Peptides against a protein of PDB entry 6B4J. Designs and how they scored, part 3

Target 1, 315 residues: chain A of PDB entry 6B4J
Amino acid sequence: DITMQWYQQLQDASMQCVLTFEGLTNSKDSQAKKIKMDLQKAATIPVSQISTIAGSKLKEIFDKIHSLLSGKPVQSGGRSVSVTLNPQGLDFVQYKLAEKFVKQGEEEVASHHEAAFPIAVVASGIWELHPRVGDLILAHLHKKCPYSVPFYPTFKEGMALEDYQRMLGYQVKDSKVEQQDNFLKRMSGMIRLYAAIIQLRWPYGNRQEIHPHGLNHGWRWLAQILNMEPLSDVTATLLFDFLEVCGNALMKQYQVQFWKMLILIKEDYFPRIEAITSSGQMGSFIRLKQFLEKCLQHKDIPVPKGFLTSSFWRS

## One batch from the design tools (peptide; made by RFdiffusion4, then SolubleMPNN)

Design b1_p8_4_s2 (from b1_p8_4, 5 letters changed)
Fold by OpenDDE base, seed 2:
Structure b1_p8_4_s2 (fold): chain B 315 residues (1-315), chain A 8 residues (1-8)
Amino acid sequence: as target 1 above (315 residues)
Amino acid sequence: SMKKIPLP
C-alpha cells in the first residue's frame, strides 16, 4: 500500500529527527538544558500567540518563526535565542514547531473552530519556506489522527489494548481511556486544521509557486475516505468537519467534478454511514445530512466561518 | 463506485 509506505516513511523520518537531537534533549549539562528550554519556548510561544484578531500581528508571528528557522536570533522570554546555540538546535526547533502546530489543532481548533485559519495560514507559509517542518507537521498530524491519512490502525497479536487505543488516536492516562466526545473533538480540530492548511497560502510569499501540500491532497483524502468502510460516529463527524472547512475551496477548484463527488457522498456513501449509526450518534449524522442537503439544494458551499478576508490582512 | 471518481 503506497499510502501506508508514505505514512511509515514520515514516521521514520520523524523518529530519526528525534534521535538526531537526542544529545540536546538528554543532556545533563546545565547550559545545554537552558538552550533546550530557550529553543523550545522560541519555537512554541509564537504559535500559541496566533489569533484571529489582526493580520499585522499574524505577520509579526510568522516573521519571528521564519527568522528562528533561518538561523537568525529572536527575542524569547527576554533573551536572544538562536538555533545556532547548539548543533542540534535547528532539528529540535523544527520538530517542536511542527508538534506545536498539530497541538494547536487538537486543542485550540478543537475548542474554537475559527482558529484553524490563522494557524493554518502560518503553517502553510512556514511549510513553503521550510519543507522539513511541513513533513514533520504531517508526521505529527497523521500519528495523532490516523483518519487524516486516512487509515484505520489494526490490532496486532500481542498488542496491549492501551497501545491499540493510542494508535487509534485516543489519549490514555493512568490506564483511563479518553471519553469519546473528547476524542472526536480533538480529531475534529486536527482535521479542520489540515483542511485549512491544504487550501491556504501565505499572502506575503511567492504565490506563483505550487502549494507544497495543496487541495489535490484534499481530493485524495475524500477519495480514500469514500473507499473505506465508514466508522461509527467518526466518519460522519470528520467528513462534515472536512467539508465545512475546505468544501468551498474544493468546489471552486474542481467544480463539476466536486459536485459529482458530493452527489456520490450523498447517494452512495451516506446510506452506509446511516446503516452503522446508532440512535445515540444521530447528532453527527444529522449534521452531515443537513449540510449535504443544503449544499446540494443551493448548489453552493458557504465560505467557512473564520475564513481570512482581505480586511483581516489590512488589520 | 469510487473507482469512478476521477483523480485530478
Scores: peptide ipSAE 0.032, ipTM 0.689, DockQ to the pose 0.457; fails the geometry check
Fold by OpenDDE base, seed 1:
Structure b1_p8_4_s2 (fold): chain B 315 residues (1-315), chain A 8 residues (1-8)
Amino acid sequence: as target 1 above (315 residues)
Amino acid sequence: SMKKIPLP
């Protein structure tokens, strides 16, 4: 399976990255610990500062992240910080930055769906300039949300139930699995972030270049989802999230082909979702159904709430 | 039905 090979390659690259900077992370040296903390803050704080407030502030954040990844010194916590302070500094920062982007999907976007767009446009722009960060974003995303690949992890012989639950993307604390609503909320945030990344380009970059992970991956994702057996609540929820965020962009890109895809979803895939959905779980399916039927009726998919406009970039 | 998925 090509999709699973791709997944595994990204996970292997991520694991190799962790091994590369293990010296920095495991060091008992006081200076190395300080460098690690400074680099971690420099990588993560700018991402946490991303907001929908002003395009100018978003540019400042982008420039700071790019400068850090380019080996330039940046100000963080009142200190000058550079990836050159340690031989493993760049690998560490790339990993932590990618991790933080995905975490913002999991936390911020999960709670505030509109936050997907400013986070995604920065992530896309950084990915364009720093492909390894993009690969690590995918690796982190896929690990936390296998549905972003998409695939459904399977229980293997000898596997502990908790490990299987974690593979499915659930948080397990004190032998208690998270509630389904919280799980779906986190997964939704990550899928929405992904759906935003694949359609957005940093406006101050070389827009003539091919998107490093563009809308063709959106088509692939949909095709793969449709080729899978639906999961109760999960499939309906995430398919809705995906279509709400990037449906308009996919419509513009693929036109008639995309409408055929939506018809296929309605005619062939909805019955399969409904067949595995209990009455108590029907809410997510109904939401998806209503959304898609409205789109088909109006022959239009709305621009998602929070989409960045020209006025945002002038602020 | 999956064979009916349009290719981009």
Scores: peptide ipSAE 0.034, ipTM 0.712, DockQ to the pose 0.443
Fold by OpenDDE base, seed 3:
Structure b1_p8_4_s2 (fold): chain B 315 residues (1-315), chain A 8 residues (1-8)
Amino acid sequence: as target 1 above (315 residues)
Amino acid sequence: SMKKIPLP
């Protein structure tokens, strides 16, 4: 189908990117190793410094990332670093930067949901200026969280159990699979980050242009989820995460059509989720149900906690 | 049978 073709195309592009910079990553030369490490730090440290504290600091981080991607020298670890230090430097930095954005969803947003917004607005702004970074963000996101596509990986003949678990998004270390709560926490973080990216625009860019991966992809995601069978605990958790983060934006964009979708979720999809939900998983379903019923009752979806306001950008 | 939700 078209969704799986899109998924595969992004994965193929990501793999081709890795092959392109293989000379840099596999080099045994001491100088090449140094360049690789410097470029990796220059790409990833600014992303880790993203915080909810001040808009001015966020702008500084954005400008540093953009400068690096533009071939300009940046200061990192007390050194001047540029993608021009190696012919494969730009491809490597784009890949590692995209990987780091997704990792911040997986780790930081998973633990602090409000962190989705400052990370997402930087990612969106960088995507607008550097489309290849955006494609790589999707590739990394889809690989770590297939539910962001969305699709549900299936067990294939001859597949090892651990490989199947990894395809589902679980971490497997020392033949031990990740606990379900930790898995869902990471998936939640990535979905929340994605839901934030599709609605946010960098305020200092050309906002007259179309969002490179906007709310139409949010609608697509919801439509695809609703056309799939629910997964136990996963569907209820991630649908809540998605709607809590971007429900207000979707409501504003699609108005009556979006409310019809919410009614469909309540009337047609909830019974299907409930039917596959065990007593121990009922908490996720109840949370989704209570959220959606409240939204329908009030005819409003609240602005998510941590949403960036004009006051943030003036700080 | 969930009705196919059209894309806008």
Scores: peptide ipSAE 0.032, ipTM 0.708, DockQ to the pose 0.703; fails the geometry check
Fold by OpenDDE base, seed 5:
Structure b1_p8_4_s2 (fold): chain B 315 residues (1-315), chain A 8 residues (1-8)
Amino acid sequence: as target 1 above (315 residues)
Amino acid sequence: SMKKIPLP
């Protein structure tokens, strides 16, 4: 399976990255520890500061992240920090930055869906300039949310239940599995972030270049999902999340083909989702159904709430 | 059988 090979390659690259900076992370030297903490803060704090408040602030955050990745010194915690402070500093920062973007998907976007857009546009812009960060974003995203690939992890002989649960994207702490609602919330956040990334471009970048991971991946994702058996509650939830965020962009890009896909979802895929939907899970199914019926009736997909407008960038 | 959606 080409998709699984690609997934594995991403995971291998991510693992190799971790091994590359192990000297920095495992150092017992006080100075090395200080550098590590400074670099980690410099990489992650700007991402946590991303908000829907003002485009000017978002630009400042972007510029700071880009400067850090470019080997320039940045101010963090009242100190000058640079990836040049350690030979492994760049790899470490790229990894931690990518990890933090995905973490904002599973935490911030999960709780505030509109946050997907400012986070995604920064991530997309950084990805254009720093492809390795993009690959690491995918690696982190796909590991935490296999449904973003998409694939369904399978239980293998001899596998511990907890390991299988983790492969499915559940958090397992002290032999306690995450509650289903929290799991779905985190998965939703990551899918929404992904759906935003694939459609957004940094407005101050070179727009003549092809999007490094554009809407063609969104089409691929939908096609793959529809060719898979639905999962109870998961499929209806994530399909809705995806279409709510990037359906308008897909409609504009693929036009008639996109509408054919929506008809296929309604006519062929909905009955399959319904067949596996319990009475307690009907909420997610109904939400998806109502969304698609409305879109088909109106022959329009609404622009998602939180979509960045020209007024945002003038702010 | 679900119609295969062609990849663009």
Scores: peptide ipSAE 0.031, ipTM 0.689, DockQ to the pose 0.776

Design b1_p8_4_s3 (from b1_p8_4, 6 letters changed)
Fold by OpenDDE base, seed 2:
Structure b1_p8_4_s3 (fold): chain B 315 residues (1-315), chain A 8 residues (1-8)
Amino acid sequence: as target 1 above (315 residues)
Amino acid sequence: MMKKIPLP
């Protein structure tokens, strides 16, 4: 399976990255520990500061991240920080930055769906300039949310139940598995972030270049989902999340082909979802139903709430 | 040129 090979390659690259900066991570030297902490803060704090408030602030955050990745000194916690402070500094920062973008998906976007857009546009812009960060974003995203690939992890003989639950994307702490609602909320956040990344371009970059991971991956995702058996509650939830965020962009890009896809979803795939939906899961099902019916009736998919407009970039 | 992505 080409998709699984690609997934494994991403995970292998991510693991190799961790091994590369192991010296920095495991160092007992006080200076190395200080550098590690400074680099970690410099990589992650700017991402946490991303907001929907002003385009000018978003540009400042982008410039700071780009400067750090370019080997320039940046101010963090009142100190000058550079990836050149340690030979493993760049690899460490790229890994932690990518990890933080995905964490914002599973935490911030999960709670505030509109946050997907400013996070995604920064991630997309950084990806254009720093492809390795993009690969690491995918590695982190797909590991935490296998449904973003998409694939369904399988239980293997001899596997611990907790390990299988983690492979499915559940958090397991102190032998307690995450509640289904919290699980779906985190998965939704990551899917929404992904759906935003694949359609957004940093407005101050070279727009003549091809998107490093564009809407063609969104089309692939939909095609793959339709070729898979639906999962109870999961499929209805994530399909809605994906279409709500990037459906308008897919419609504009693929036009008649997209509408054919949407009809296939409603007529062929939706009954399969219905067949596995319990009475307690009807909320996600109804939400998807209403969305599909409204879009097909109006022959339009609305621009998602929180989409960045020209007015945002002038602020 | 929009790469024709096949429908499933």
Scores: peptide ipSAE 0.032, ipTM 0.679, DockQ to the pose 0.122; fails the geometry check
Fold by OpenDDE base, seed 3:
Structure b1_p8_4_s3 (fold): chain B 315 residues (1-315), chain A 8 residues (1-8)
Amino acid sequence: as target 1 above (315 residues)
Amino acid sequence: MMKKIPLP
C-alpha cells in the first residue's frame, strides 16, 4: 500500500529527527536546558501570534520564523536566540515548529475556523523554503489525525484499549478517553488547516514554483476517502470540513473533473455514510449533504469564510 | 462497491 508506505516513511523520518536532537533534549546541563527552552520558545511563540488582524504583522512573523530557520539570531523573551547555539538546534527547532503548526490546527482552528488561513499561508511559505519542516508537519499531522493520511487505524491483537484510542486520535488522560464532540472538533481543526495549506501560497515568495504539497494532494485525499468504507460520524464531519475549506480551490483547479467527483459523492458515497449513521450522528451527515447539494444546485462552491484577500495583505 | 476513483 503506497499510502501506508508514505505514512510510515514520514513517521520514521520524524523519529529519526527526535533521535538526532536527543542530546539536546536529554541533557542535564543547565546551559543546554536553557538553550533548549529558548529555542523552543523562539520556534513556538511566533506561531501562536499568528492572527487574522493584519497582513503586515503576518509578514513580520513569517520573517522571524524564516530568520530563525536560516541560522540568523532572533529576539525571543528578551534574548538573542539562534539555532547555532547547539549543533542539534536546527533539527530541534524544525521539529518543534512543525509540531506547533499542527497544534494550532488542533486548538486554534478547532475553535475558530477562520484562523486556518493565516496559519496555513505561513506554514506553506515556510514549507517552500524549508522542505524538512513540511515533512515534519505531515508527520505530526498524520500521527495526531490518521484521517489526514487518510487511513483508519485498526485494533491489533495484544493492543491495549488506550493505545488503540490514541492511535485513533483520541486524547486519553488518567484513563479517561476524550468526549466524541471534543475529538471531532480537534480533528476538524487539523483537517481544515491541512485543506488550507494545500491551496495557499505565500504571496512574497516565488509563486512560479510548484507548490511543495499542493492541490493534487487534496485530490488524492478525496480519492482515498472515497475508496474507503466510511467511518461513523468521522467521515461525514471531516469530508464537510475539507470541502468547505478547499472545495472552491479544487473546483477552480480541476473544473468538470471535480464536479464529477461531487456527483459521485452524492450518488454513491452518501448512501454508504447514511447506512452507518445513527440518529444521534445525523447532524453531521445532514450538514455535509446540505452543503454539497447546495453547491451542485448553484453550480458553485463558495469561497470559505476567512479566506485571505488582497485587502488583508495591504493592512 | 464504489468504483476506484482515478487520480488526476
Scores: peptide ipSAE 0.035, ipTM 0.705, DockQ to the pose 0.716
Fold by OpenDDE base, seed 1:
Structure b1_p8_4_s3 (fold): chain B 315 residues (1-315), chain A 8 residues (1-8)
Amino acid sequence: as target 1 above (315 residues)
Amino acid sequence: MMKKIPLP
C-alpha cells in the first residue's frame, strides 16, 4: 500500500529528526539546557499566540516563526534566541514547531473550532517556506490521528492492548483509556486543522507556487475514507468535521465531481455507517446526515464559521 | 461494493 509506505516514511523521517537532536535534548550541560529551553519557547510560544483577533498580529507571529527558522535571531522571553546557538537547533525547532501546530489542533481547535483557520494559514505559509516543517506536521498529525491519513491501525500479534489503544489515537493513563467523547473531541480538532491547512494559503507569500499539500489531498482523504469500512462514531464524526471545514473549498475546486461524491456518501456510505451505529451514537450520524442533506438540498456548502475574510487581513 | 472512487 503506497499510502502506508508514505506514512511509514514520514514516521521514519520524524524519528530520524529526533535522533539528530538527541544531543541537545539529553545534554546535562547547563548551557545546552538553557539553549534547549530558549529554542523550545521560541518555537512554541508564537504558535500559542495565534488568534482570530487581527490579521496584523497573525502576520507578526508568522514573521517571527519564519525568522527563527531562517536562522535569524528572535526575541523570546526577553532574550535573543537563534537556531544557530546549537548545531542541532534548527532540527529541534522544526520538530517542536510542527509538534506545537498539531497540538493546537488537538487542544485549541478541539475546543474552539474557529481557531482552525488562523492556525492553519500560518502552518500552510510556514510549510511553503519550510517543507521539512510540513513533513513533520504530517508526521505528528498522522501519528496522533491515524484517521487523518486515513487508516485504521490493526492489532498485531504480541502487542499490548494499551499500545494498540495508543496507536488508535487514544490517550492511556494509569492503564485507563480516555473516554470516547474526549478522544473524538481531540481527533475532531486535528481533522479540522488538517482540513483547514489543505485549503489555505498564506496571503503574503508567492501565490504562484502550488500549495505544498493542497485540496487534492482532501479529495484523496475522502476517497480513501469511502473505500474503508466505517468505524462506529469515529467515521461519522470526522467526516462531518472534514466536510464542514473544507466542503465549501472542495465544492469550488471539483464542482460536479464533488457533488457526485456527496451523493455517493448519502446513497452508499450512510447506510453502512447507520448499520454499525448504536442508538447511543446516532447523534454523530444524524449531525452528518443533516449537514450533507442540507448541502444537497441547497446545492451549496456554507463557508465555515471562522473562515478568514478580507476584513480580517485588513485588521 | 462501493465503486472505487477514482483518485484524482
Scores: peptide ipSAE 0.031, ipTM 0.680, DockQ to the pose 0.751
Fold by OpenDDE base, seed 5:
Structure b1_p8_4_s3 (fold): chain B 315 residues (1-315), chain A 8 residues (1-8)
Amino acid sequence: as target 1 above (315 residues)
Amino acid sequence: MMKKIPLP
């Protein structure tokens, strides 16, 4: 399977990155520990500061992240920090930055869906300038949310149940698996972030260049989902999340072809979802069904709430 | 058989 080979290549590259900066992360030297902590803060704090408040503030955050990745010194925690402070500094920062973007999908977007757009536009812009960060974003995203590939992890003989649960994307702490509602909330946040990334371009970049991971990947994701058997509750939830965030952009890009896909979802895929949906899970399916039927009736997919407008960039 | 959706 070409998709699984691609997924494995991303995971291998991510693992190799971790090995590359192992000297920095495992160092017992006091100065190296200090540098590690400073670099970690410099990589992650700006991402946590991303908000829907003002375009000017978002630009400042972008410029700070780009400066750090470019080997320039940045102020963090009252100190001047640079990736040049350690030979493994750049690899470490790229990895931690990518991890933090995905974590914001998992936490912030999960709780506040509109936060997907400002986070995604920064991630897309950084990806355009720093392709390795983009690959690491995909590696972190797909590992935490295999449904973003998409694929469904399978239980293998000899595998521990907890390891299988983690492969499915569940958090397991103190031998207790995460509740289904919390799991779906986190997966929703990551899918919404991904759906936003593939459609957004940083407005201050070179717009003549092709998006490094654009809407063609959105079409691929939908096509792959529809060619798979649905999972109970998961498929209905994440398909809704994806279409709510990315449906308008896909409609504009693919026009008649996209409407044919929506008809196929309604006519052929809904019965398959319904067949595996229990009475207690009907809420997610009903939400998806109502959304898609409304879109087909109106011959329009609404612009998602939180979509960044020209007025945002002038603020 | 669900018609395979073509990739763009």
Scores: peptide ipSAE 0.032, ipTM 0.682, DockQ to the pose 0.753

Design b1_p8_4_s4 (from b1_p8_4, 5 letters changed)
Fold by OpenDDE base, seed 2:
Formats: C-alpha cells, structure tokens, sequence
Structure b1_p8_4_s4 (fold): chain B 315 residues (1-315), chain A 8 residues (1-8)
C-alpha cells in the first residue's frame, strides 16, 4: 500500500530526527540543558502566541520563526537564542516547532475552531520556506490522528490494549483511556487544522509557487475516506469538520468534480454512515446531513467562520 | 485552476 509506505517513511524520518538530536536531549551538561530549553521555548512560544487579533502581529510571529529556522538570533525569554548554539539545534527546533503546530490543532483549534486559520497560514508559510518542518508536521499529525491519512490502525495479536488505544489516537494516562467526546474534539481540531493548511498561502511569500501540500491532498483524503468503511461517530464528525473548513476551497478548485463528489457523499456514502449510527451519535450524523443538504440546495459552500480576509491583513 | 482528478 503506497499510502502506508508513505506514512511509514514519514514516521521513520521523524524517528531519525529524534535520534539526530538525542545528544542535545540527553545531555547532562548544564550549558547543553540551558541551550535545549532556550531553543525549545524559542520554537514553541511564538506558535502559542498566534491569534486572530491582528495581521501585523501574525507577521511578526512568522518573521521570528523564520529567522530562528534561518540561523539568525532571536529574542526569547529575554535572551538571544540561535540554532547555531548547538550542532543539533536546527533539527531539534524543526521537530519541536512541527510538534507545536500539531499540538495547537489538538488543543487550541479543538476548543476554538476559528484558530485553525491563523495557525494554518503560518504553518503553510513556514512549510514553503522550510520543507522539513512540513514533513515533520505531517509525521506528528498523522501519528496523533491516523484519520488524517486516512487509515484505521488494526489490533495485532499480543498488542496491549493501551497501545492499540494510543494508535487509534486516544490518550491513555494512568491506565485511563480518554473519553470519547474529548477524543473526537482533539481529532476534530487536528482535521480542521489540516484542512486549513492545505488551502492557505502565506500572503507575503512567493504565491506563484505551487503549494507544498495543497488541495490535491484534500481531494485525495476525501477519495480515500469514501473508499473506506465508515467508523461509528468518527466518520460523520471528521467528514463534517473537513468539509466545513475546506469545502469552499475545494468547490472553487474542482468545481463540477467537487459537486459530483458531494452528491456521491450524500447519496452513496451517507446511508452507510446512517447504518452504523446509534441513537446516541445522532448529533454528528444530523450535523453532517444538514450541512450536505444545505450546500446542495444552495449550490454553495460558505466561507468558513474565521477565514482570514484582506481586512485582517491590514490590521 | 481546476485539476483533473478521478472520482472515487
């Protein structure tokens, strides 16, 4: 399976990255520990500062991240920090930065859906300039949310139940598995972030270049989902999340082909979802139903709430 | 522009 091979390659690259900077991570030297912490903060704090407030602030954050990745010194915690402070500094920062973008999906976007857009546009812009960060974003995203690939992890003989639950994307702490609602909330956040990344371009970059991971991957995702058996509650939830965020962009890009896809979802795939939906899961089902019906009736998919407009970039 | 991608 080509998709699974690609997924495994991403995971292998991510693991190799961790091994590359293990010297920095495991060092007992006081100076190395200080550098590690400074680099970690420099990589992650700017991402946490991303907000929907002003385009000018977002540009400052982007510039800071880009400067750090370019080997320039940046101010973090009142100190000058550079990836050149350690031979493993760049690999470490790229890994931690990518990890943080995905964490913002599973935490911030999960709770505030509109946050997907400013996070995604920064991630997309950084990805364009630093492809390795993009690969690491995918590695982290797909590991935490296999449904973003998409694939369904399988239980193997001899596997611990907790390990299987983690493979499915559940958090397991102190032998307690995450509640289903929290699980779906985190998965939704990551799917929404992904759906935003594949459609957004940093407005101050070279927009004449091809998107490093564009809407063609969104089309692929939909095609693969439709060729898979639906999962109870999961499929209805994530399909809605995906279409709400990037449906308008897909409509504009693929036009008649997109509408044919949407009709296939409504007429062929939706009954399969219905067949596995219990009474307690009707909320996600109804939400998807209403969305599809409204879009087909109006022959339009609305621009998602929180989409960045020209007015945002002038602020 | 519109891309020619097959339907599932």
Amino acid sequence: as target 1 above (315 residues)
Amino acid sequence: MMEKIPLP
Scores: peptide ipSAE 0.032, ipTM 0.691, DockQ to the pose 0.123
Fold by OpenDDE base, seed 3:
Order: sequence, then C-alpha cells, then structure tokens
Structure b1_p8_4_s4 (fold): chain B 315 residues (1-315), chain A 8 residues (1-8)
Amino acid sequence: as target 1 above (315 residues)
Amino acid sequence: MMEKIPLP
C-alpha cells in the first residue's frame, strides 16, 4: 500500500529527527536546558501570534520564522536566540515549529475556522523554503489525525484500549477518553488547516515554482476517502470541512473532473454514509448533504469565509 | 462497491 508506505516513511523520518536532537532534549546541563527553552519559545511563539488582523504583521512573523530557520539570530523573550547555539538546534526548531503549526490546527482553527488561512499561508511559505519542516508538519498531522492521510487505524490483537483510542486521534487523560464532540472539533481544525495549506502560496515568494504539497494532494485525499468505507460521523464531518475550505480551489483547478467527483459523492457515497449514520449523528450528514446540494444547484463552490484577499496583504 | 476513483 503506497499510502501506508508514505505514512510510515514520514513517521520514521520524524522519529529519526527526535533521536537526532536527543542530546539537547535529555541534557541535564543548565545551559543546554536554557538553550532548549529559548529555542522552543522562538519556534512556537511567532506561530501563536498569527492572526487575521493585518498582512504586514503576518509578513513580520514569517520573516522571523524564516530568519530563525536560516541560522540568523532572532529576538525572543528579550534574548537573542539562534539555532547555532547548539549543534542540534536546527533539527529541534524544525520539529517544534512543525508541531506548533499542527497544534494551531487542532486548537485555534478548531475554535475559529477562519484562522486556517493565515496559519496555512505561513506554513506553506515556510514549507517552500524549508522542505524538512513540511515533511515534519505532515508527520505530526498524520499522527494526530490519521484521517488526514487518510486511513482508519484498526484494533490489533494485544493492543490496549487506550492505545487504540490514541491511534484514532482521541486524547486520553487519566484513563478518560475525550468526548466525541471535542474529538471531531480537533480533527476538523486539522483537516481545515491541511485543506488551506495545499491551496495557498506565500505571496512574497517565487510563485512560479510548483507548490511543494499542492492541490494534487487534495485530489489524492478525496480519491482515497471515496475508495474507503465511511467511518461513522467522522467521514461526513471531515469531508464537509475539507470541501468547504478547498472545494473552490479544486473546482478552479480541475473543472469538469471535480464536478464529476462531487456528483459521485452525492449519488454513490452518500447512501453509504447514511447507512452508518445514527440519529444522533445526522447533523454532520445533513450539513454535508446541504452543502453539496447547494453547490451542485448553483454550479459553484463559494470562496471560504476567511480567505485572504488582496486587501488583507495591503494592511 | 464503489469503483476505484482515478487520480488526475
């Protein structure tokens, strides 16, 4: 299975990255601990500052992240911080930065869907300049949200229930599993972020180059989802999230081919989703149905709310 | 069962 091989390769690369900077993370030396904390803050705080307020502020954040990844000193917490402070500093920062982007998906985007776009455009731009960060974003995303691959983890003999729940993407704390609504909310945020990344390009980069992880991966995701059995509540929820965010872009890119895909979803895939949808889960199904019916009726997919316009970049 | 959907 090519998809599972890809998944495993990314996970292996991520694990190897962690091993590479183990010296920094496991050090008991006070200076090493300080460097680690400074680097972690330098990598993560700028991402948390991403907002929908102004394009100029977004550019400043991008430039700061890029500078850090380029080995230049940046100001963080009143200190000058550089990845050159430790031989493992760059690997550590790339890993933590990628982790933070995904975390913003599961937290910020989950609560505020419009936040997907400014976060995604920064992530896309950084990915273009720093491919390793992109691979690590995928690795983190796939681990937290296997549905972004997509695949549905299966229970294996001898597996603990909690481990299986975690593999499915649930948070388990103190032997208590996350509530379904919160789980779906987090998964939605991550899928929306991913859907935004694959369509956005940083406007101040070389836009003539091919997107490092573009809309072709969006098509792949849809094709893979449709070639799988639907999962109760999850498939309807995430398919809606994905199409709401990147449906317009896919429509523009693939034209008639994409409309055929939407018809296939409505005519062939909906009955399969409906068959596994309980009365308590009808909300997600109805939302997807109404969205697709509206799109097919109007022969248009709306630009998603929060999409960045030219006016945003002039602010 | 749904037929395999081709990639573009």
Scores: peptide ipSAE 0.030, ipTM 0.646, DockQ to the pose 0.709
Fold by OpenDDE base, seed 4:
Structure b1_p8_4_s4 (fold): chain B 315 residues (1-315), chain A 8 residues (1-8)
Amino acid sequence: as target 1 above (315 residues)
Amino acid sequence: MMEKIPLP
């Protein structure tokens, strides 16, 4: 189908990117190794420095990332670093930067949900200026979290269990699969980051242009989820995560259509989720139910906790 | 501006 085709195209582009800079990554030359390490740090450290503390600091981080991607030298680790230091430098930096954004969803947002917004607004702004980074963000996101596409990988005849588990997004180390709670936590973080990206615009960019990957993709995601059979625990968890983060934005954008969709979830999709929910998994289901009931009752979806306000940008 | 997108 078209969704899987899109998924595969992004994965192919990501793989091609890796092949393009393999000379840099596989080089045994001491100078090449040094350049690789410097570029990797320059690409990833600024992302790790993103915080909810001050808008001014966030702007500095954005400017540094944009400068690096623009071929300008930046200071990193006490050294001047530029993508021009190697012919494969730009491709490598774009890939590592995109990877790091997704990693922050997987780790930082997973542990601190409010961190989604400052990370997402930087990612969105960079995506606007550097579309290839956006495509690579999607590629990394989709690979780690197939539910962000969304699709549910299926076990195929002859497939190793560990390979199937990895396809589902589980980490498998030393023949030990990740615990379910940790898995869901990571998936939640990535979905929340995605939900934040599709609604946020960098305030210092050209906001007259269309969002490179905006709320229409949020609508698409919801539509696709609702057209799929629910997956035990996963669907209830991630649907809640998504709606909590971007439900308010979707409500504002799609108005009556959005409310019709919420009613469809309540009337048609709830029974399907409930039917596959075990007694031990009721927590996620109840959380989603209560959220939707409150939203429908109050005819409003709250602004998510951690949403960046005007006061943040003045700090 | 609100977009007209089909419901699921």
Scores: peptide ipSAE 0.031, ipTM 0.690, DockQ to the pose 0.121
Fold by OpenDDE base, seed 5:
Structure b1_p8_4_s4 (fold): chain B 315 residues (1-315), chain A 8 residues (1-8)
Amino acid sequence: as target 1 above (315 residues)
Amino acid sequence: MMEKIPLP
């Protein structure tokens, strides 16, 4: 399977990255520990500061992240921090930055869906300038949310149940598996972030260049989902999340082809979802149903709430 | 059988 090979290559590259900066992370030297912590803060704090408040603030955050990745010194925690402070500094920062973007999908977007857009536009812009960060974003995203690939992990003989649960994306703490509602909330946040990334371009970059991971990947994701058997509750939830965030962009890009796909979802795939939906899972099912019916009736996919407008960038 | 959706 070409998709699984690609996924494995991303995971291997991510693992190799971790091995590359192992000297920095495992060092017992006091100065190295200090540098590690400074670099970690410099990589992650700016991402946590991303908000929907003002475009000017978002630009400042972008510029700070880009400066750090470019080997320039940045102010963090009252100190001047640079990736040049350690030979493994750049690899470490790229990894931690990518991890933090995905974590914001998992946490911030999960709780506040509109936050997907400002986070995604920064991630897209950084990806355009720093392709390795983009690959690491995909690696982190796909590992935490295999449904973003998409694929459904399978239980293998000899596998521990907890390891299988983690492969499915569940958090397992103190031998207790995460509740289904919390699991789906986190997966929703990551899918929404991904759906936003593939459609957004940083407005201050070279917009004549091709998006490094654009809407063609959105089409691929939908096609792959439709070619798979639905999972109970998961498919209805994430398909809705994806279409709500990037359905309008896909409609504009693919036009008649998109509507053919949407009809196929409603007429052929939706009954398959219904067949595996229990009475306790009707919420996600009904939400998807209402969305599809409304879109087909109006012959339009609405612009998602939180979509960044020209007025945002002038603030 | 659902027709497979073509990949772009």
Scores: peptide ipSAE 0.027, ipTM 0.635, DockQ to the pose 0.779

